# Designs tried in a protein design run: peptides against a protein of PDB entry 4BOS. Part 48

Target 1, 163 residues: chain A of PDB entry 4BOS
Amino acid sequence: PVLTRTVVPADNSCLFTSVYYVVEGGVLNPACAPEMRRLIAQIVASDPDFYSEAILGKTNQEYCDWIKRDDTWGGAIEISILSKFYQCEICVVDTQTVRIDRFGEDAGYTKRVLLIYDGIHYDPLQRNFPDPDTPPLTIFSSNDDIVLVQALELADEARRRRQ
Target 2, 163 residues: chain A of PDB entry 4BOS as posed
Amino acid sequence: PVLTRTVVPADNSALFTSVYYVVEGGVLNPACAPEMRRLIAQIVASDPDFYSEAILGKTNQEYCDWIKRDDTWGGAIEISILSKFYQCEICVVDTQTVRIDRFGEDAGYTKRVLLIYDGIHYDPLQRNFPDPDTPPLTIFSSNDDIVLVQALELADEARRRRQ

## One batch from the design tools (peptide; aimed at target 1 A10 N12)

Design b1_p30_1_s4 (made by RFdiffusion4, then SolubleMPNN; from b1_p30_1, 22 letters changed)
Fold by OpenDDE base, seed 2:
Structure b1_p30_1_s4 (fold): chain B 163 residues (1-163), chain A 30 residues (1-30)
Amino acid sequence: as target 1 above (163 residues)
Amino acid sequence: AEAERAALEARRAAARAAVAAARAAAALAA
């Protein structure tokens, strides 16, 4: 098995496209962003005490309006929200530092998905199998440390290629 | 792995339904 990267469009919604890809088992849908932005806004609006101005950097309402725009970027806040919603770890391997940031690591989730990040762009990761009839995996056990090692290796290769 | 995939797909389906409901509510309030 080999962990590989699927390049999604380099637009303002690459995070959402990447998360959508991994949580739906490898479905590339660049048109998913408006729906996912709306989902995040719904979650944030439903809990103004937790999603406070201190957390959001703006008022709850301002954030909801902001995240629904097609030209705003998703980041750590959105990853955390999506981790909680899907009840899975979202592990982001950074090609600049060759380090993995884990979101949802303290929640006791049994599942994890992986993204690769170059400082401005997110892509999803999947595990391919030698048998071409076996579809790639995008959802892993939170106990699967091998996939994390593979992600680090992939990031190191990307760093060497400056990508 | 397949069970994990199915569980996340179920959540995704629920998300789609929630978004659709929110859209419908907004339309009625307009």
Scores: peptide ipSAE 0.037, ipTM 0.591, DockQ to the pose 0.027
OpenDDE base, seeds 1, 3, 4, 5: peptide ipSAE 0.025, 0.024, 0.021, 0.033; ipTM 0.597, 0.584, 0.560, 0.606; seed 1 fails the geometry check

Design b1_p30_2 (made by RFdiffusion4)
Pose (drawn by RFdiffusion4):
Structure b1_p30_2 (pose): chain A 163 residues (1-163), chain P 30 residues (1-30)
Amino acid sequence: as target 2 above (163 residues)
Amino acid sequence: AALAAHEAHVAAAKAAHNAEYAAQQAREAE
């Protein structure tokens, strides 16, 4: 089986669309983004002690309004929140310098999902099977460290191809 | 100037990405 990128639209909501794709087991639905952003705002507004002005670069309310727009990019704050909400590890494979940032690293989730990130775009990763009957898999066991190795290699390859 | 070059690069990267998306959708429709 081969680790594969599926290209989602680069409409400014790719982070939410990629996370949704992988946690829902391979469903591409761009319309999920406004609701996922509202979910983020709901969680950020619920903990102003943690989501402080220093962390957000603006007021809690300003951040909530900002993230609810259809043109702002999700990042580490959003991913950390989505990992907990979905109760899975979200592994972002960064093809800029070829590394993996593992959100939910120490929460003991049983599940793991992968996104590939080039500094500008987010796309989901999935495992494809050469068997006609076996659909791609987007959720992996937390014990499954080999998929992380394959993702690092895909990151190397993706970096070479992009250059 | 550096900011303008960066914004042009991001726009070009997004356009290339979306071409890849459209090509993927065309293949799936076949």

Design b1_p30_2_s1 (made by RFdiffusion4, then SolubleMPNN; from b1_p30_2, 12 letters changed)
Fold by OpenDDE base, seed 4:
Structure b1_p30_2_s1 (fold): chain B 163 residues (1-163), chain A 30 residues (1-30)
Amino acid sequence: as target 1 above (163 residues)
Amino acid sequence: AAEAARRAAIEAARAAHNAEFAEQQALLAA
């Protein structure tokens, strides 16, 4: 089994496409973004005390309007929200720092999914199997630290290619 | 040029958010 990257379109919604891909078991749907953006906005709007201007950098309402635009880029806020929504740990390996940022690691989720991030673009990660009849795995046990090691290896290799 | 600047601003904002959450996670892990 090999951990591999699926390159999704760089269409401003790569984060949403990538998250959707992994949480849905490997379904590539670039059209998923509008609904996911709306979901984010709904959740942000539902808790203005937590999602304050201090967190958002703008008013709650302004942020909701902003994230629903088709050309704005989601980030850690969106990942944290989606982790909670899908009840899974979202692990993002950064190819610039060769570090994994883990969202939801303290929530007690039994499942984790992985993304790879280069500072600009997000892509989903999957485990491919030798058997062509076995579909790739995108949802892992939250205890599967081997997949994290493999993700770091991918990131390290990517960084070396850029040096 | 304007579009490039806008893109850069968005990218910077994303990076800043990532850094903030990374710091939070580090504090929780410490």
Scores: peptide ipSAE 0.305, ipTM 0.803, DockQ to the pose 0.037
OpenDDE base, seeds 1, 2, 3, 5: peptide ipSAE 0.276, 0.298, 0.201, 0.207; ipTM 0.783, 0.796, 0.751, 0.754; seed 3 fails the geometry check

Design b1_p30_2_s2 (made by RFdiffusion4, then SolubleMPNN; from b1_p30_2, 12 letters changed)
Fold by OpenDDE base, seed 5:
Structure b1_p30_2_s2 (fold): chain B 163 residues (1-163), chain A 30 residues (1-30)
Amino acid sequence: as target 1 above (163 residues)
Amino acid sequence: SAAAALAAQIAAARAEHNAEFAAQQAALAA
C-alpha cells in the first residue's frame, strides 16, 4: 500500500474539492464547491453563539456572505467546520514545513482523512493498493499513525523537489 | 469548552492555512 496524491484543479475551491474527495471515499467532483460553501454558511448561521466573531474574525453574517462567494479561498476555519460536520479528523500535511495540522484531533473521532498543502493549494491523499481491483482508501482509522508518517514522508519528498 | 477548543485549533493553524483568506479579505476591504 502506497500513499499517493491526487491533483485537483488549482482554483479557489481546491480545499473543498479535496475534502469532498476524501470524505466521499475518492470521488473527484470539482463542482462540489458551491454546495459545500452553502453548507458551511448554513452551519455557521445556525449557531451564532458558537461561531462567534471571535472565532470567525468577522460577524457571523459577514462570514456567511464571504464564504459563499465563488472567489474566496477556504482555510483553517472551513477545515475545522468540515471536520465537525463529517465527524472525522482532517489532517493537513504541509510541504513547506513538513508538519501535520490535525483538525478535530481532540473530538474523539474514529476516522481521519488527509490533505496535502503547499501554501497555495490543497490536494487529497489516498492509499493505493497493489491489487487493481481494490479501490483506494481515503478514510483511515484515527489509530492509524502510520499513514501520518507516510504523509510526512510524502511532504518531505515534495519539499525536496520544491513542490 | 468546544468553542475554545475550536478557536485554539484555528489559531494554531491560521498563519499557514488562512494566509490567502486574510489576503483576500484585505483586498476586498480596500
Scores: peptide ipSAE 0.081, ipTM 0.670, DockQ to the pose 0.033
OpenDDE base, seeds 1, 2, 3, 4: peptide ipSAE 0.079, 0.061, 0.045, 0.028; ipTM 0.666, 0.642, 0.584, 0.512; seed 1 fails the geometry check

Design b1_p30_2_s3 (made by RFdiffusion4, then SolubleMPNN; from b1_p30_2, 19 letters changed)
Fold by OpenDDE base, seed 4:
Structure b1_p30_2_s3 (fold): chain B 163 residues (1-163), chain A 30 residues (1-30)
Amino acid sequence: as target 1 above (163 residues)
Amino acid sequence: EAQKRLEEEIRKAREEHNAEFEAQLAAAAA
């Protein structure tokens, strides 16, 4: 089995598209972003004490309005929220630093999904199998550290290509 | 703490990118 990336559209919603892809088992749906943005805004709005200006970098209301825009980009805040919502660890491998940031690692989730990030764009990662009748795997065990190693290798290769 | 630091860094990055994107759109529309 080989870990590969699926290049999603390089639009302002690549994070949402990528997350949706991996949590839904490999379904590419570029139209998922608006609803995911609304979901995040709803969650943030529901807990102003936790999602404070210090965390958001702007007021709770400003953030909610901002994230619901079609042209704003998601990041770690949104990933953390989506991790909790989907009840899975979201691992982001960064091609610039060749490191993995793990969101939800202390929550006790049994599942993990992987994204690859280059500082601007997010793509989903999946494990492909030789058997054509076996669909790619996008949801892994939270104990599967091999997939993390493979992700690092993928990121390292990507970095070398840019250097 | 690590997550908060990361969130801040990514927040800055996305805001900068958004600003750049909006500037590009404005320039293209002009």
Scores: peptide ipSAE 0.045, ipTM 0.553, DockQ to the pose 0.052
OpenDDE base, seeds 1, 2, 3, 5: peptide ipSAE 0.028, 0.037, 0.025, 0.027; ipTM 0.600, 0.604, 0.494, 0.504

Design b1_p30_2_s4 (made by RFdiffusion4, then SolubleMPNN; from b1_p30_2, 12 letters changed)
Fold by OpenDDE base, seed 4:
Structure b1_p30_2_s4 (fold): chain B 163 residues (1-163), chain A 30 residues (1-30)
Amino acid sequence: as target 1 above (163 residues)
Amino acid sequence: AAAAALAAAIAAARAEHNAEFQAQQAAAAA
């Protein structure tokens, strides 16, 4: 088995597309972003005490309106929310630093998914199998540290190639 | 102690993700 990336469109919604891809088992749906943005806004709006202006950098209502735009980027707030929503650890391997930022690691989730990030763009990662009839795996055990090692190797290679 | 350090590092990384996106969008809009 080999860990590979699927390049998704760089259309300002790559985070949402990438998360959707991995949590849905390898379904590429670039049209998923509007609904996911709505979900984020709903969750943010539901807890203004936690999602405060200090965290959001703008008022709760302004953030909700902002994230629902089709040209705004999701970030760590969105990843954290989606981790909780899908009840999985979201591991983001950064090609710039060759590190893995783990979201939801302290929640006790049994599942993890992986994204690769270059500071601008997110792509999903999947494990491919030699048998072409076996679909790629995108949801891993939270105890599968091999996949994290493979992700780091992939990121390191990407950094060396400036990818 | 190690767990606390890791937690702090992850928290910092989460903040960095947001900062990078904001900076990139600002640059693209300029």
Scores: peptide ipSAE 0.036, ipTM 0.605, DockQ to the pose 0.036
OpenDDE base, seeds 1, 2, 3, 5: peptide ipSAE 0.033, 0.032, 0.032, 0.035; ipTM 0.594, 0.589, 0.575, 0.596

Design b1_p30_3 (made by RFdiffusion4)
Pose (drawn by RFdiffusion4):
Formats: C-alpha cells, structure tokens, sequence
Structure b1_p30_3 (pose): chain A 163 residues (1-163), chain P 30 residues (1-30)
C-alpha cells in the first residue's frame, strides 16, 4: 500500500477541510469549514486564561471573530483544538524542512491521522490499496509507527518534486 | 508543560501572521 495525498481546494479553509477528510474516514466536504471554525471559536472563548492575548496576538474575542471568517488560515491553535475534539493524534507532515509535528502526542489517543503541509497548503494523506475492493484508509492506530516513516519519505519526495 | 505549550502556540501564531501576505499572494496567483 502507498501513502497518497488527495488535493483539497485551496480556498483558505484547507486545514479544516483536510482534518475533516481524515477524521471522517475519507470524506471531502468543503462546506464543513464554517462549522469547524465556529467550533474553534466556541473552544477559544471558553478558556481565556489559556487562550490569552499573548498566545493569540489579539483579544480572545478578536481571535474568535477572526477565525470565523472564510478567509483566515487555520494553524497550530486550531489543530491542537481539533485533536482533542476528535480525540485523535493529528500528525502534520511539514515538507518545508521534512519533519512531523504530532498534535495529541501525549494524550494516549488510539487513533492517528495525517496531513501534509508545504507552508501554504494543507492536504490530507491516506493509505491506498492495490486491491479493487479495499477503499483508502485515513485513520491509523497510534501503534502504527511505520505510517509515520512512510509519511517522512513522502515529505522528502514531495519536497524534491516541488523544487 | 503548560508553559511550553503556551510558548509553542504563541510562536506558531506569530509565524502565521508574518507569512499571511506571502500566502495570500501565492493563492491568488493560482
């Protein structure tokens, strides 16, 4: 089986669309983004002690309004929140310098999902099977460290192809 | 720790905000 990128629209919401695609087992639905952003705002507003002005670069309320727009990009704050909400590890494979940032690293989730990130875009990763009957898988066991190795190699290859 | 997490998120937020014009130009050129 081969680790594969599926290209989602680069409409400013790719982070949410990519996360949704992997956690829902391979469903592409761009319309999920406004709801996922509202979920983020709900969680950010619920803990101003943690989501401080220093962390957000603005007020808690300003951040909530900002993330609810259809043109702002999700990042580490959003990913950390979505990992907990979905109760899975979210592994971002960064093809800029070829490394993996593992959200939910120490929460002991049983599940793991992967996104590929080039500094500008987010796309989901999935495992494709050469058997006509076996659909792609997007959710992997936390014990499954080999998929992380394959993702690192895909990151190397993706970096070479992009250059 | 909570302090490390706060510092990490702050750094990532600052980096995202600094890169917003560049990201916007790349996407508009697509």
Amino acid sequence: as target 2 above (163 residues)
Amino acid sequence: TEAEERAFLQEQQEERMAMMPHMRAVLEAE

Design b1_p30_3_s1 (made by RFdiffusion4, then SolubleMPNN; from b1_p30_3, 22 letters changed)
Fold by OpenDDE base, seed 3:
Order: C-alpha cells, then structure tokens, then sequence
Structure b1_p30_3_s1 (fold): chain B 163 residues (1-163), chain A 30 residues (1-30)
C-alpha cells in the first residue's frame, strides 16, 4: 500500500474540496465547495455559545456570511469545525516543515483523515492498494501511526522537489 | 485474508454513507 496525493484545483476552496474528498472516500467533486461552506456556516450558526467571537475572530453572524463567500479561504478554524462534525481527526502534514498538525487529537476519535499543505494549498491523501478492485482508502484508524509516517515521507519528498 | 478485506471494505462503505447522510441532513435544514 502506498500513500498518494490527489491534486485538487488551486482555488479559494481547496480546503473544502480536500476535506470533502477524504470524508467521501476519494470523490473529487469540483462543485462541493458551496455546500461545504454552507455546512460550516450552519454548524457555527447552530451553536453561538460555543462558536463565540473569541473563537471566530468575528461575530457569529459575520463569520457565517464570510465563510459562505466564494473567495474566502478556509484554515485552522474550519478544519476544527469539520473535525468535530465528522467525528474524526484531521491530520495536516506540512511540506515546508515536515510536521503534522492534528486537529481533534484530544477528542478521542477513532478515525482520522489526512491532508497535505504547502503553506497556501491543501490536497487530500489516500492509500492505494495493488489490487485494482480495491478502492483507495481515505479514512484510517486513529491508531494507525504508519499512515502518519507515510505522510511525513510524502511531505519530505515534496519538500525536496521544491528545493 | 480475502474475507477480512471484504469486511474492511464493507465497514468503510458504511462509514462513507453515514458521513454523506449526516451532511445532507444538515444541509437540508437550511
């Protein structure tokens, strides 16, 4: 089995496209971004006590309006929101530092998904199998540390290609 | 084994369907 990267469009919605990809089992849907943005907005709007201005950096309503725009970028707060919604760790491997940021790591989730990040762009990661009849996996056990090692190897290779 | 692989795939499929259903339900509330 090999961990591989699927390149999604380099647009304002690469994070949403990437998360959609991994939680849908490897489905690249270029039209998913508006739905994913609305999903986040709905989650935030539904719990104004938790999603306070202190967490969002703006009022609840302002954030909801902002995240639904087609030109705003998702980041750590959106990853955290999606991690909680999908009840899984979202692990982001950074190709610049060759480090993994784990979102939801303290929540006790049994599942994890992986993204690769280069400082401006997110892509999803998947595990491929030699059997052509076996589809790639995008959801892993939170106890699968091998996939994290593979992600680090992939990030290190990506860094070497840029240098 | 082949049986174990089938079981893993079935579990993964079920999880994916659940994810989709949950998202769709949330979006339907808009």
Amino acid sequence: as target 1 above (163 residues)
Amino acid sequence: SREELKARLAKATAELLANRARRDAYLAAL
Scores: peptide ipSAE 0.321, ipTM 0.813, DockQ to the pose 0.020
OpenDDE base, seeds 1, 2, 4, 5: peptide ipSAE 0.114, 0.300, 0.030, 0.297; ipTM 0.527, 0.813, 0.506, 0.811; seed 1 fails the geometry check

Design b1_p30_3_s2 (made by RFdiffusion4, then SolubleMPNN; from b1_p30_3, 23 letters changed)
Fold by OpenDDE base, seed 2:
Structure b1_p30_3_s2 (fold): chain B 163 residues (1-163), chain A 30 residues (1-30)
Amino acid sequence: as target 1 above (163 residues)
Amino acid sequence: SMEEKKKRLAEATAKLLAQLEERRAYLASL
């Protein structure tokens, strides 16, 4: 069993495409972004007291309009919201630092998904099996710490290749 | 660190969303 990345389009919606891929069990759908952006905007709009200018860097309304554009990036705020929405821990391994940012780690979720991030682009991670008839796994147990080690190894290799 | 900030943000957001869900469930029970 080997942890591998699936390269998604290098557009501004790579985060959404990657999240969708892993939570749907390996479905590549670049057209998912508009709906996911709208979902994020709806959730942010639902609590303007928390999602203030201090949190968003812009007004609540401005953020909602901004995130619904097809050319704006998602980040930590969007990942945290999607973690809660899909009821899973989202682990992002960063190839620049070779560290894992865990979102939803203390929420008690039983599921874990993984993304790889290089500073500008997100890709989904999956575990491939030697048996060609066994489909890749994208949803892991939240107790599976081995997959986190494999993710770090993958990120370290990616970093070395880039340098 | 930036990573610590991201984690704290994620935790805070998760707590908020849980509160919102609880509120919605409460309202639906009325």
Scores: peptide ipSAE 0.023, ipTM 0.497, DockQ to the pose 0.027
OpenDDE base, seeds 1, 3, 4, 5: peptide ipSAE 0.016, 0.053, 0.000, 0.017; ipTM 0.422, 0.556, 0.275, 0.425; seed 3 fails the geometry check

Design b1_p30_3_s3 (made by RFdiffusion4, then SolubleMPNN; from b1_p30_3, 20 letters changed)
Fold by OpenDDE base, seed 3:
Structure b1_p30_3_s3 (fold): chain B 163 residues (1-163), chain A 30 residues (1-30)
Amino acid sequence: as target 1 above (163 residues)
Amino acid sequence: SMEEKKEYLAKAQAELEANKAFRDAVLAAE
């Protein structure tokens, strides 16, 4: 089994496309972004006390309007929200630092998904199997630390290719 | 499916609203 990345379009919605890919078991749908943006906005709007200006960096309403635009980038806030929504740990491996940022690590989720980030773009990660009849795996056990090691190796290789 | 996600969101929103109501009640009692 080899951990690989699927390159998604380098548009403003690469985070959403990548998250959708991994949580849906490997479905590439670049058109998913508008719905996911709306989903995030609805979650944020539903709890203005939790999603405060201190957390959002802007008012609740301003954030909701902002995230629904097709030209705004998702980041840590959106990943945190999506982690909660999909009830899974989202692990982001950074190719620049070769480190993994874990979102939802303390929530007790039994599932984890992985993204790779290069500073300006997100891609989903998947585990490929030698059996052609076995589809790639995108959802892992939260106890599977081997996949994290593989992600670090993949990130290190990516870093070396850029150097 | 998107319908399942919407249903989940609706349930989550209902829970959040209940939590907000509770917080408001606590604050009003202070």
Scores: peptide ipSAE 0.019, ipTM 0.452, DockQ to the pose 0.019
OpenDDE base, seeds 1, 2, 4, 5: peptide ipSAE 0.014, 0.016, 0.007, 0.014; ipTM 0.359, 0.457, 0.392, 0.366

Design b1_p30_3_s4 (made by RFdiffusion4, then SolubleMPNN; from b1_p30_3, 22 letters changed)
Fold by OpenDDE base, seed 3:
Structure b1_p30_3_s4 (fold): chain B 163 residues (1-163), chain A 30 residues (1-30)
Amino acid sequence: as target 1 above (163 residues)
Amino acid sequence: SMKELKERLRKATEELLAREEERKAYLAAL
């Protein structure tokens, strides 16, 4: 078994495409972005006390309008929200620092998914199997620390290749 | 699939809207 990345389009919605890919078991669908943006906005709008201006950097309504644009980039706030929505830990391995940022690590989720991030672009990670009839795995046990090590190794290699 | 995603989003939206109404009621009662 080898951990690999699937390159998604380098559009403004690569985070959403990547998250959708991993949480849906390896389905590449860039057209998911508008709906996921709406989902984020709806979640934020539903709890203005939690999603305060201090967290958002702007008013709740301003953020909702902003995130629904097709040219705005998602980040830590969106990852945190998606982690909660999909009830899984989202692990982002950074190729620049070769470190993993874990979102939802204290929530008690039994599942984790992995993304690779180069500072501007997100891609999903998957585990491929030698058997061609066995589809790649994108959802891992939250106890699977081996996949995190493999992600770090992949990130280090990507850094050396300037990916 | 996109169809399944839309259905999940629909359900989530309904739940979130219900929570919003509850929040509004709570705030009005303060």
Scores: peptide ipSAE 0.025, ipTM 0.488, DockQ to the pose 0.020
OpenDDE base, seeds 1, 2, 4, 5: peptide ipSAE 0.014, 0.014, 0.010, 0.021; ipTM 0.335, 0.364, 0.389, 0.445; seed 1 fails the geometry check

Design b1_p30_4 (made by RFdiffusion4)
Pose (drawn by RFdiffusion4):
Structure b1_p30_4 (pose): chain A 163 residues (1-163), chain P 30 residues (1-30)
Amino acid sequence: as target 2 above (163 residues)
Amino acid sequence: TQPATPEHEASATFVNGRVVLAEDFPIQEP
């Protein structure tokens, strides 16, 4: 089986579309983005002690309004939040310098999902099977460390191809 | 605004407001 990128639209919501794709087991639905952003705003507004002006670079309310737009890019704050909401580890494979940032690293989730990130775009990763009957898998066990190794290699290859 | 490659444009055109499953979605790179 081969680790594979599926290219989602680069419409400014790729982070949400990519996370949705992997946590729902391989469903591409760009219309999920507005709802996922509202979910983010709901969680950010619920903890102003943590989501402070220092962390957000603006007021809590300003951040909520900002993230609810259809043209703002999700990042680490959104990913951390989505990891908890979906109760899974979200592994972002960064092809800029070839590393993995593992959200939910120490929460003991049983599940793991992967996104590939080039500094501008997010796309979901999945495992494809050469058997005609076996559909791609997007959710992996937290014990499954080999998929992380394959993702690091895919990051190397993706970096070479992009250059 | 986020830049779109030919693949991103093809993806937007293919999905055309539909919900698509992973096995039916063709724009992929191994």

Design b1_p30_4_s1 (made by RFdiffusion4, then SolubleMPNN; from b1_p30_4, 15 letters changed)
Fold by OpenDDE base, seed 3:
Structure b1_p30_4_s1 (fold): chain B 163 residues (1-163), chain A 30 residues (1-30)
Amino acid sequence: as target 1 above (163 residues)
Amino acid sequence: MQPQSEDDKAAAAFIAGKVVKAEDYPIQEA
């Protein structure tokens, strides 16, 4: 596939680093995690009716304290929140199942970004171009279904290599 | 593995988007 994977550190904050990478157009900044965690906590705290114990698995306040720790992992709820915040569809291709979970698909966003997930680790995906002077693309049209096919191909190859 | 897989599953069931599988799109030949 044309898509390529940028490996980010496995430091418990790989989701945040990966999201930041793709929404910022390919900027690798592992130091972004603390602020992104705080942002998520702020959003969750602002809507306790929606972000209930049933969704969070703990009280709203407990979740906010928990997600702000530097050793806790982000998952589906954090991806959903970040999709809404950045106003883009976040597509996560899973190497174990070779499927894509699309977050924000019904929100009418014009942009989509892609992550690859192996069950415990997130990495960002990008499209490289033959022209070395053209920077990699990380933000795609939400109508670009070809990139989804390419992501599935990349995931399938990763699965074959047990990645 | 995620420390709180139960919470993730519950959240995913509620807020996860559409699942796209390989069967939905033909794999392109390189």
Scores: peptide ipSAE 0.083, ipTM 0.689, DockQ to the pose 0.044
OpenDDE base, seeds 1, 2, 4, 5: peptide ipSAE 0.020, 0.019, 0.033, 0.029; ipTM 0.592, 0.596, 0.520, 0.649

Design b1_p30_4_s2 (made by RFdiffusion4, then SolubleMPNN; from b1_p30_4, 14 letters changed)
Fold by OpenDDE base, seed 2:
Formats: C-alpha cells, structure tokens, sequence
Structure b1_p30_4_s2 (fold): chain B 163 residues (1-163), chain A 30 residues (1-30)
C-alpha cells in the first residue's frame, strides 16, 4: 500500500474540502465548504462561554461571520472543532517542517485521518492498494503508526520537490 | 484569501471544550 495525496482546489476552502474528503471515505466535493463553514459557525455560536474572545481572538459573533466568508482560510481551531465533531483524530503533516500535528490525540478516538499541508494549502491523504478494485482508504486506526511514518516520508519527498 | 493568524493558531491549541457530534447535527451533503 502507498500513501498518496489527492489535490483539491485552491479555492480558499481547501481545508474543509480535504477534511470532508477523508472523513467521507474519499469523496471529493468542493461544494461542501459553505455547509462546513456554517457547521463550524453553528458550533462556535452554540457555546459562547467556551468559544470566547480570548480563545477566538475576536468576539464570538465576529468569528462566526468571518469563518462563513468564502474567502477566509480554516486553520488549527477549525481542525480542532472538526476533530471533535467527527470524533476522529486529524493528523496534519507539514511539508515545510516534516512534522505531524495531531489534533484530538488525547481524546481517545479510535480513528484517524490525515492531511498534508504546505503552509498555504491543505490536501487529503489516502492509502492506495495494489488491487485496483480495492478503494483507497482514508480512515485509519488510531493505532496505525505506519501511516504516520508514510506521511512523513511523503512530506519529505514533497519538500524535496518543493511541492 | 485571509489566512489564519498566529494568535488564532495558538488559541486553537487550547480548544478542548463543548462540541456537537456528527450524529447531533449532520452536514447537508450537496
């Protein structure tokens, strides 16, 4: 099996598209972004005591308006929220540093998904199998450390290619 | 595009509170 990336559009919503891809088992749907933005805004709005200005860097309402814009980028806070929402560890391998940031690693989730990040763009990762009739895998066991090693190797290769 | 700020990323490291689950509020698939 080989870990590979699927390039999603660089349309300011690559994070949401990438997360959707991996949690849905490999479904590329760039049209998911508006609803995912709305979902995050709904979650944040539902708990203003926790999602305070101190955490958000802006008022709860300002954040909700901001994240729902089609030209704003998602990041760590959105990944954290989506990790909890999907009850899944989200691992982001960074091609600039060749390191993995793990979101939800202490939550006890049994599943993990992987994204690759180059500093400005997110793409989803999947495991391809030698059998062409076997669909790629995007949801892994949280105990699958091999996939993390493969992700690091993929990131290192991407770094060398400046890709 | 408006990228995430450093403060935004730092604050996210401490986000570990209430979040609804997928079964509670599913995404509308288009």
Amino acid sequence: as target 1 above (163 residues)
Amino acid sequence: AQPQSADHLAAAAFVDGKVVKAEDYPIQHA
Scores: peptide ipSAE 0.021, ipTM 0.595, DockQ to the pose 0.052
OpenDDE base, seeds 1, 3, 4, 5: peptide ipSAE 0.021, 0.020, 0.020, 0.019; ipTM 0.607, 0.606, 0.607, 0.594

Design b1_p30_4_s3 (made by RFdiffusion4, then SolubleMPNN; from b1_p30_4, 15 letters changed)
Fold by OpenDDE base, seed 1:
Structure b1_p30_4_s3 (fold): chain B 163 residues (1-163), chain A 30 residues (1-30)
Amino acid sequence: as target 1 above (163 residues)
Amino acid sequence: AQPQSPDHLAAAAFIDGKVVKAEDYPIRYA
């Protein structure tokens, strides 16, 4: 089995598209972004005391309006929220630093999904199998540390290629 | 600059937002 990336469009919504891809088992749907942005805004709005200006960098209402724009980028806040929403660990491997940032690692989730980040773009990761009867896997056991090693290898290769 | 970086570990670890039901949205629950 080999861990590979699927390149999604660089349309400012690559994070949302990538998350949707992995949680749906490998479905590429860039049209998911508007609804996912609304989801983030709804969750942020649901707790203005927690999602304060200190966390958001702007007022709760301003952030909700901001994240619903089609030209704003999701980041750690969105990943954290989506991890909780989908009840899975989201692991982001960074090609620039060759490290993995794990979101939801302390929540006790049984599942993990993986994204690859290059500083300006997110892509989803999947495991491909040589057996044609075994479809690619995007949702892994939270105990599967091999996939994390494979992600680091993939990131290291990407760094060497500057891609 | 857009807050796209996942390297906001302090904020990510602190975020304890309310979980909503995935069934309330047209997105599959993982």
Scores: peptide ipSAE 0.035, ipTM 0.648, DockQ to the pose 0.040
OpenDDE base, seeds 2, 3, 4, 5: peptide ipSAE 0.032, 0.032, 0.038, 0.027; ipTM 0.648, 0.642, 0.563, 0.643; seeds 3, 4 fail the geometry check

Design b1_p30_4_s4 (made by RFdiffusion4, then SolubleMPNN; from b1_p30_4, 13 letters changed)
Fold by OpenDDE base, seed 4:
Structure b1_p30_4_s4 (fold): chain B 163 residues (1-163), chain A 30 residues (1-30)
Amino acid sequence: as target 1 above (163 residues)
Amino acid sequence: AQPQTPLHKEAAAFIDGKVVKAEDYPIQEA
């Protein structure tokens, strides 16, 4: 089995597209962003005590309006929220640093999904199998550390290609 | 082999004291 990258559109919503892809088992839907943004806004709005101005960097309402725009980037806050929502660890391998940022790692989730990030763009990762009857895997066991090693290998290769 | 079970089936958020699932947020298909 080989871990591979699926390139999603390089628009301002690549994070949402990538997350949707992996949590849905490999479904590419570039049109998912508006509703995922709304989901984030709804969750943020529902808990102003937790999602405070200190966390958001702006008022709760301002953040909700901001994230619902089609030209704003999702980031760590969104990943954290989506990790909780989908009850999975979201692992983001960074090609610039060749490190993995793990979201939800302390929550005790049994599943994990993986993204690759280059500083301005997110893509989903999937495991391909030699058996043509076995579809690619995007949802892994949280105990599967091999996939993390493979993700680091992909990131390192990507870094070398840019240097 | 069997396809993966999408995580939306297990997805949940607490909104206004209620459990909200992904199915409550319909996403348009591409």
Scores: peptide ipSAE 0.216, ipTM 0.766, DockQ to the pose 0.029
OpenDDE base, seeds 1, 2, 3, 5: peptide ipSAE 0.192, 0.159, 0.147, 0.174; ipTM 0.752, 0.752, 0.671, 0.747

